# Peptides against a protein of PDB entry 3JWR: the designs that were tried, part 274

Target 1, 323 residues: chain A of PDB entry 3JWR
Amino acid sequence: TRELQSLAAAVVPSAQTLKITDFSFSDFELSDLETALCTIRMFTDLNLVQNFQMKHEVLCRWILSVKKNYRKNVAYHNWRHAFNTAQCMFAALKAGKIQNKLTDLEILALLIAALSHDLDHRGVNNSYIQRSEHPLAQLYCHSIMEHHHFDQCLMILNSPGNQILSGLSIEEYKTTLKIIKQAILATDLALYIKRRGEFFELIRKNQFNLEDPHQKELFLAMLMTACDLSAITKPWPIQQRIAELVATEFFDQGDRERKELNIEPTDLMNREKKNKIPSMQVGFIDAICLQLYEALTHVSEDCFPLLDGCRKNRQKWQALAEQ
Target 2, 298 residues: chain A of PDB entry 3JWR as posed
Amino acid sequence: TRELQSLAAAVVPSAQTLKITDFSFSDFELSDLETALCTIRMFTDLNLVQNFQMKHEVLCRWILSVKKNYRKNVAYHNWRHAFNTAQCMFAALKAGKIQNKLTDLEILALLIAALSHDLDHRGVNNSYIQRSEHPLAQLYCHSIMEHHHFDQCLMILNSPGNQILSGLSIEEYKTTLKIIKQAILATDLALYIKRRGEFFELIRKNQFNLEDPHQKELFLAMLMTACDLSAITKPWPIQQRIAELVATEFWEQGDQVGFIDFVCTQLYEALTHVSEDCFPLLDGCRKNRQKWQALAEQ

## One batch from the design tools (peptide; made by RFdiffusion4, then SolubleMPNN)

Design b2_p21_6_s4 (from b2_p21_6, 12 letters changed)
Fold by OpenDDE base, seed 4:
Structure b2_p21_6_s4 (fold): chain B 323 residues (1-323), chain A 21 residues (1-21)
Amino acid sequence: as target 1 above (323 residues)
Amino acid sequence: SEKIEADRKKVEEFLKEVVEA
């Protein structure tokens, strides 16, 4: 395609120029082409292209394929969300110095997973999919969408001309796919809630050890969630804008719940309760986000900007809630 | 504030529903 030719021929700017190492990064000013260029830079600077012998054209095609398999009519869970998740992962690996704690296969898997974790997202959560008796709900009982996202990821990875993992041995390939699957499934907030207690307890007791395979897996899951939720850590103007996108998507679901399922939506998805967004954001930060970024910062102190951003946004939302 | 605490509980309830579904 013309898009592929343009991307493959383009000079990829440095990570410094693209500011993709910054935790404060925003994609709002970036074109789709620029987001693809940023993604190439992430793979390159993590040495993934070199270490796994990726062909440039194949990587370009894969990126464009991933982007194409996100829906444009979804307010938040679109390519830009996936891209921002991957950028946060890149920043956490580089600026947060987590790269030195992980294997190249884990890094490869996490980056692919971050970009792929919401493929073909429909702007509704698993509860809606289940209650609407969607065909996907017949295939999977739990983490319905996350299984679908992984299936889409696998489909793309195996598509002709998109096989960025072709340079891996069979064992490396299996390992990578396992980690990708686990990472994508970990973005189910239900699984996060179920597992986070173990992680926090290990941190609290000073028993956390990345040399333990189970704890490594747990950490990768927590890191994925931290990147997936990273909008809450962004500078206030960015946070506000993203919160509006999230609210739009949630209200769209709530409207559909009312119309299609004849149920009253929860406050979070109820358009009539828009005035509660600030207080709900404070509640979300306290219930879900703060402990995660505290724990992540404990593992790597260089991740502090995520925690600091989360705390600052909590204060801003609280101030709005008190008005 | 009481309002923040009430909304926190609602978020927690929503999260429980998501986990139990």
Scores: peptide ipSAE 0.035, ipTM 0.731, DockQ to the pose 0.735
Fold by OpenDDE base, seed 1:
Structure b2_p21_6_s4 (fold): chain B 323 residues (1-323), chain A 21 residues (1-21)
Amino acid sequence: as target 1 above (323 residues)
Amino acid sequence: SEKIEADRKKVEEFLKEVVEA
């Protein structure tokens, strides 16, 4: 395609030029092509291209395939969300120095997972899928969408000309796929809630050890969630804009819940309760986000900008909630 | 504030529903 030719022939700017090592990064000013260039840079600077012998054209095709398999009619859970998740992962790995704690296969898996974790998202959550008796709800009992996202990820990875993992040994391939699956499934916030207590307790007790395979898996799950939710850490103007996108998607779901399911949506998805967004954001930060970024900062102090951003946005949302 | 706490509780309840689903 012309898009592939343009991407493959383009000079990829440095990570510094693209600012993709910054926790404060914004994609708002970037074209789709530039987001793809950023993605190439992430793979390159993490040494994934060299270490796993990725062909440039194959990587370009894969990136474009991933981007293509996000829906354009979804307000938030689209390519830009996946891209920002991956960028946060990249920043956490580089600027946050987490790369020094992980294997190359884990890094590879996390980056692929971050980009793929919401593939073919329909702008509705698992609860909606279940309540609507969608065919996907018949295939999976738990984490319905996350299983679907992983299936889409596998489909793309196995598609002709998209096989970025072809340079891996059979064992490396199996390991990578296992980690990708675990990482994508970990983005189910329900699973995060179930597992986070163990992680926080390990941190609190100073018993956290990445050499333990179980704790490593737990950490990768927490890191995925931290990147997935990283919009809450962004500079206030960026946070506000992303919060509007999230609200738009949630309200769209709420509207569908009324029309299609004849149910009253929860406050978070109720367009009539838009005025509650600031207080709900404070609640979300307190219930979900703060402890995660605190714990992550304990693992790597260089991740402090995520925690600091989250705290600052909490103050901003609280100020709005008090008006 | 009581409002923030009430909204926090709603978020937690929503998340519990998602977990149980």
Scores: peptide ipSAE 0.027, ipTM 0.709, DockQ to the pose 0.781
Fold by OpenDDE base, seed 2:
Structure b2_p21_6_s4 (fold): chain B 323 residues (1-323), chain A 21 residues (1-21)
Amino acid sequence: as target 1 above (323 residues)
Amino acid sequence: SEKIEADRKKVEEFLKEVVEA
């Protein structure tokens, strides 16, 4: 395609020029082409292209395929969300110095997972999929959408001309796919809630050890969630704009729940309760986000900007809630 | 505030529903 030709022929700017190592990064001013260029830079600067012998054209095609398999009519869970998740992962790996704590296969898997974790997202949560008796709900008992996202990821990775993992050995390939699957599934907030207590307790007791395979898996899951939720850490103007996108998608679901399922939506998805967004954001930060970024900062102090951003946004939302 | 606490509980309830789903 013309798009592929343009991308493959383009000079990829440095990470410094693209500012993709910044935790404060915003994609708002970037074209789709520029987001693809940023993604190439992430793979290159993490040494993934060199270490796993990726062909440039294949990587370009894969990126475009991933982007194409996000829906354009979904307000939040689209390519830009996936891209921002991956950028946060990149920043955490580089600026947050987590790269030094992980293997190249783990890094490869995390980056692919971050970009792929919401593939073909429909703008509705697992609860809606279940209640609507969607065919996907019959295929999977738990984490319905996350299983679907992984299936889409696998489909793309195995598609002709998109096989960025072709340079891996069979064992490396299997390991990478396992980690990708675990990482994508970990983005189910239900699984995060279930598992986070173990992670926080290990940190609290100073017993956390990345050499333990189980603890490594747990950490990768927590890191994925931290990147997936990273909008909450962004500078306030960026956070506000993203919060509006999230609210739009949630309200669209709530409207569909009322119309299609004849149910009253929860407050988070109820358009009539828009005035509760600030207080709900404070609740979300306290219940989900703060402890995660605190724990992540304990693993790597260089991740502090995520925690600091989260705290600052909590204050901003609280101030709005008190009005 | 009491309002923030009430809304926090609603978020927690929502999250529980998400976990049970």
Scores: peptide ipSAE 0.045, ipTM 0.733, DockQ to the pose 0.741
Fold by OpenDDE base, seed 3:
Structure b2_p21_6_s4 (fold): chain B 323 residues (1-323), chain A 21 residues (1-21)
Amino acid sequence: as target 1 above (323 residues)
Amino acid sequence: SEKIEADRKKVEEFLKEVVEA
């Protein structure tokens, strides 16, 4: 395609020029081409292209395929969300110095997972999928969409001309897919809530050890969630704009719940409860985000900007809630 | 005790909404 030719021929700017090592990064001013260039740079600077012998054209095609398999009519859970998740992962690995704590296969898996974790998202949550009796709800009992996202990820990885993992041994391939699956499934907040207590306790007791395979898996799951939720850490103008996108998508779901399911949406999904957004954001930060970024900062102090951003945004949302 | 329980319930309800969201 013309798009592939343009991307493959383009000079990829440095990570410094693209600012993709910054936790404060924003994609709002970037074209789709620039987001693809950023993604290439992430793979390159993490040594994934070299270490796993990725062909440049194949990587370009894969990126464009991933981007294409996000829906354009979804307000938040689109390519830009996946891209921002991957950028946060990249920043956490580089600026947050987590790269030195992980294997190349783990890094490869995390980056692929971050980009792929919401593939073909429909702008509705698992609860809606269940209540609407969607065919996917018959295939999976829990984490319905996350299983679908992984299936889409696997489909793309195995598609002709998109096989960025072709340089891996069979064992490396299996390991990578296992980690990708676990990472994508970990983005189900239900699983996060179930598992986070173990992580926080290990940190609190100073017993956290990445050499333990179980603790490694747990950490990768927590890191995925931290990147997936990283919008809450962004500078206030960025946070506010992203929150509007999230609200738009949630309200669209609520409207569909009324129309299609004849149910009253929860406050989070209710357009009429827009005035509760600030207080709900404070609640979200307190219940979900703060402890995670605190724990992550204990693993790597260089991740502090995520925690600091979360705290600052809590203050901003609290101030709005008091108005 | 009642305040803690009320807060716990609110958090659980909120978490359900967020997890289901």
Scores: peptide ipSAE 0.025, ipTM 0.620, DockQ to the pose 0.218; fails the geometry check

Design b2_p21_7_s1 (from b2_p21_7, 13 letters changed)
Fold by OpenDDE base, seed 5:
Structure b2_p21_7_s1 (fold): chain B 323 residues (1-323), chain A 21 residues (1-21)
Amino acid sequence: as target 1 above (323 residues)
Amino acid sequence: MGFLEGLEMVLKAEGREPEDL
């Protein structure tokens, strides 16, 4: 395609020029082409292109295929969300120095998972999918959308000319797919809530060990969640704009819940309760985010900008909730 | 999942309603 030709022929700027190592990174000013160039740079600077013998055209095609399989009519859960999740992963690996704690296969899997974790997202949560009796709810009992996202990821990876994993051995391929699946499934916040207590207790007791395979899996899950939620850590103007996108998508769901399901939406999904957004954001930060970024910062102190950003945004939301 | 979905999940897991925020 013309888009593929343009991307494949483009000069890829440095990570420094693109600022993709910054935890404060914003994509708002970037074109779709520039987001694809950033993504190529992430694969290159993590040595994934070299170590796994990725053909440049195949990587370009894969990135464009991933981007194409996000919906443009979804306010938040779109390509830009996946791209920002992957950028946070890249920043955590490079600037946060987590790269040195992981294998190349784990890094490969996490980057693919971050880009793919919300593929074909419909702008509705698992509860809506279940209550609407959607066909996907018949296939999966739990983490319905996350299973679908993984299925979409696998479909793209196996598509002709998109096989970025063709340089892997059979065992490396199996390992990578296992980690991708686990990482995508870990973005279900219900699973995060279920598992986080074990992670926090290991950290609290100073018993956390990445050489333990179970603890490694747990850490990769927590790292995926930390990157998925990383919008809460961004500089206030960026955070506020992303919160508006999230609210838009949730209100669109709430409007559909009223119309299609004949139910009153929860306060979170209720457009009429938009004045509760600041207090709900404070509650979200306290209940979900703070402990995660504290624990991540304990694993790697260079991740502190995520924790600091989260704390600063809590203060901003609290000040708005008091008005 | 979006930021605010996590809050609802925590509230449900703790047996609290969103109105308690």
Scores: peptide ipSAE 0.043, ipTM 0.744, DockQ to the pose 0.384
Fold by OpenDDE base, seed 1:
Structure b2_p21_7_s1 (fold): chain B 323 residues (1-323), chain A 21 residues (1-21)
Amino acid sequence: as target 1 above (323 residues)
Amino acid sequence: MGFLEGLEMVLKAEGREPEDL
């Protein structure tokens, strides 16, 4: 395609020029081409292109295929969300020094998972999918959308000319797919809530050991969640704008719940309850985010900017809730 | 999953309603 030719021929700027190692990174001023260039840089600077013998054209095609399989009419769960999740993963690996704690296969899997974790997202949550009796709800009992996202990820990885994993051995390929699946499924916040207690207890007791395969899997899940939620850590102007996108998508779901399901939406999904957003954001930070970024910072102190950003945004949201 | 969905899930797991915030 003309887009592929343009991407494949483009000079890829340095990570420093692109600022993709910064936890404060924003994609708002970036074109779609620039987001694809950033993604190439992430693969390159993580040594994934070299170590797994990726062909440049194949990587470019894969990135464009992933981007194409996000919906443009979804306010938040689109390519830009996936790209920002992957950028946070890259920053956590590089600036946060987590790269030194993981294998190349784990890093490969996490980056693919971050870019792919919301593929074909429809702008509605698992609860809506269940209540609407959607065909996907008949295939999967739990984590319905996350299973669908993984299926889309696998479809793209196996598509002609998109096979970025063709340089892997059979065993490396199987391992990578296993980790990708686990990482995508871990973005179901229900699973995060279920598993986080074990992680926090290991950290609190100083018993956390990445050489343990179970604890490694648990850490990868927590890291995926930390990157998926990373908008809460961004500088306040960025955080506010992303919160507006999230609210837009949730209000669109609430409008559909009224119209299609004849259900009164929860305050979270209710357009008429927009004034509760600040207090709900404080509750979200306290219930979900703070402990996660605290624990991540205990694993790697260089991840502190995520925790600091989260704390600063809590204060900003609290000040708005008091008005 | 985005920001506010997690809050709903926590509240449900704790037996609370979003209106309690």
Scores: peptide ipSAE 0.045, ipTM 0.748, DockQ to the pose 0.396
Fold by OpenDDE base, seed 3:
Order: C-alpha cells, then structure tokens, then sequence
Structure b2_p21_7_s1 (fold): chain B 323 residues (1-323), chain A 21 residues (1-21)
C-alpha cells in the first residue's frame, strides 16, 4: 500500500527527537505516520529488531495492521490508546530502567501486548458484552474482550507479511505468545484487583523477587496495568483531554445500555451525571492507581514520574470535585 | 479497560474482597 511504502521509506527519528522516553509524552499532535515511526523506534531501541531479526518491511506492515484493527469510531479504546500504552511501556523500560530487569522475550511480548491489548475494541466493557448476549460472551466466561484482543493479536501475527516473530525459535515463539496472552489478559481490571494484593504484599514485606517465575509473571501483569492506566499520570492538560475521551466512550455505552438493553446506566456511564466525573476520578486514583504506581516506584525509583503525575492529577480532580 | 470501569469494578470488589483495597 502507499501507506506501507511511505512508512518503510521514512527516516525514523531518534527516541530523543520523538520524546518517546518521556513519561509526559503526548501523541495529540502526532500524525498516524508519526505514531508508526515512534513504534518502529521503540522496537529498534529495545534491540528487538536486531535480536529477533525482524525485517523492516514486515515490522512496518505489522504496525500498520495493528493500527488498522483498531476501530476509528471508538472515542478512547483506539489506536492512540494502544500507542500511548506502548509508549508508557517504552518509557518505563528505558527511563524507568525496567529493561535491565527483564529478558528480551519479556520485553518483546510486553511491547506487542501493549500495542495489541485492545484490538477491535468496540467501545463497550465486558459487562455490556455479557448483558447484550454477544457471541463473544458464549466463547469466554471471564475477560471476554481481553481474550478477543489476544485472538486478534494472534491473527495479525500469523497473517502473511506480518510475521514479526518469524526469527524466533519454536520455544521462544511459544514463550512469547504465552507472555503476550498473560499481559493482554492482565489489562482486565478484574484480574488486576484480584492479583494486586499479592504484589503489594510482596513489596511491603520486601520479599519481591523477579527471579521467581510467579513473581515475574505478577510483575509483568502489574506493569501492563500501570501502562494501560498511564493516562492518569499525564500532565494535567493531557489528563483532562483523555478523561473527556474516556467519558465520551462511557456515555456512548450508557446511551446504548438505555437504548439496546433497557438498562439505566451506572453513574460512570450516565451522561446526566457528568458533574460526578471529578469525584469519580479521585475515587479511581485512590482505589486503583496510587498503590500501583507506589509499588512500581518501589521496584524502580526511576518510575516516580508516574506516581508524581498521578498524585498531581488527584489534587486537580479533588479541586474540581470541591467546586 | 477504561478508568471508570475500573472504579465500578473496585466498588463491586470492595463488597466481595475488602482485603484487596
């Protein structure tokens, strides 16, 4: 395609020029081409292209295929969300110095997972999928969308000309797919809630050990969640704009719940309760985000900008909730 | 998952698994 030719022929700027190592990064001014160039840079600077012998054209095609399999009519859970999740992962690996704690296969899997974790997202949550009796709800009992996202990820990885993992051994490929699946499933906040207590307790007791395979898996899950939720850590103007996109998508779901399911939406998805957004954001930060970024910062102090950003945004949302 | 879906899930989980808060 013309898009592939343009991407494959383009000079890829440095990570410094692209600012993709910054936790404060914003994609708002970036074209789709620039987001793809950033993604190439992430793979390159993590040594994934070299270590796994990725062909440049295949990587370009894969990135464009991933981008294409996000829906354009979804306000938040689109390519830009996946791209920002991957950028936060890249920043956590580089600036947060987590790269040195992980294997190349784990890094490869996390980056693929971050880019792929919401593939074909429909702008509705698992509860809507269940209540609407969607065919996906017959295939999966739990983490319905996350299973679908993984299936889409696997489909793309196996598609002709998109096989970025073709340089892996059979065992490396199996390991990578296992980690990708676990990482995508970890973006189900229900699984996060269920598992976070174990992670926080290990950190609190100073018993956290990344050499333990179970603790490694747990950490990768927590890191995925930290990147997925990283919008809450962004500078206030960016946070506000992203919160508006989230609210738009949730209100669109609430409107569909009323129309399609005859259900009164929760306050979260109720357009009429827009005035509760600031207090709900404070509650979200307190209940989900703060402890996660505190624990992540304990694993790597260089991740502190995520915690600091979250704390600053809590203060901003609290000030709006008091108005 | 969206920011707010997480909050609803936490509120639902708080009723079931208060030890995870």
Amino acid sequence: as target 1 above (323 residues)
Amino acid sequence: MGFLEGLEMVLKAEGREPEDL
Scores: peptide ipSAE 0.041, ipTM 0.728, DockQ to the pose 0.268
Fold by OpenDDE base, seed 4:
Structure b2_p21_7_s1 (fold): chain B 323 residues (1-323), chain A 21 residues (1-21)
Amino acid sequence: as target 1 above (323 residues)
Amino acid sequence: MGFLEGLEMVLKAEGREPEDL
């Protein structure tokens, strides 16, 4: 395609020029082409292109295929969300020095998972999918959308000319797919809530050990969640704008719940309760985010900017809730 | 999952409703 030719022929700027190592990164001013160039740089600077012998054209095609399989009519859970999740993963790996704690296969899997974790998202949560009796709810009992996202990821990875994993051995390929699946499924906050207590306890007791395979898997899940939620850590102007996108998508779901399911939406998804957004954001930060970024910072102190950003945004949301 | 879904999930896990906040 013309888009592929343009991307494949383009000079890829440095990570420094693109600012993709910054935890404060924003994609708002970036074109779709620039987001694809950033993504190429992430794969290159993580040594994934070299170590796994990726053909440049195949990587370009894969990135464009992933981007194409996000919906444009979804306010938040779109390509830009997936791209920002992957950028946060890249920043955590590089600037946060998490790269030194992981294998190349784990890094490969996490980057693919971050880009793919919301593929074909419909702007509605698993509860809506279940209550609407959607065909996907018949295929999967739990983490319905996350299983669908993984299925879409696998479909793309196996599509002609998109096989970025073709340089892997059979065992490396199996390992990578296992980690991708686990990482995508970990973006179900229900699984996060279920598992986070074990992670926090290991950190609190100073018993956390990445050489333990179970603890490694747990860490990768927590890291995925930390990147998926990373909008809460962004500089305040960026945080506010992303929160508006999230609220838009949730209110759109609430409007659909009322119209299509004949139910009154929860406060979170109720457009009439827009004035509760600041207090709900404080509650979300306290209940979900703070402990996660604290624990991540204990694993790597260089991840502190995520925790600091989250704390600053809590203060800003609290000040708005008091008005 | 988005910012606000986490709060609902915590509330559900604790057997509380969003109205209890």
Scores: peptide ipSAE 0.043, ipTM 0.743, DockQ to the pose 0.364

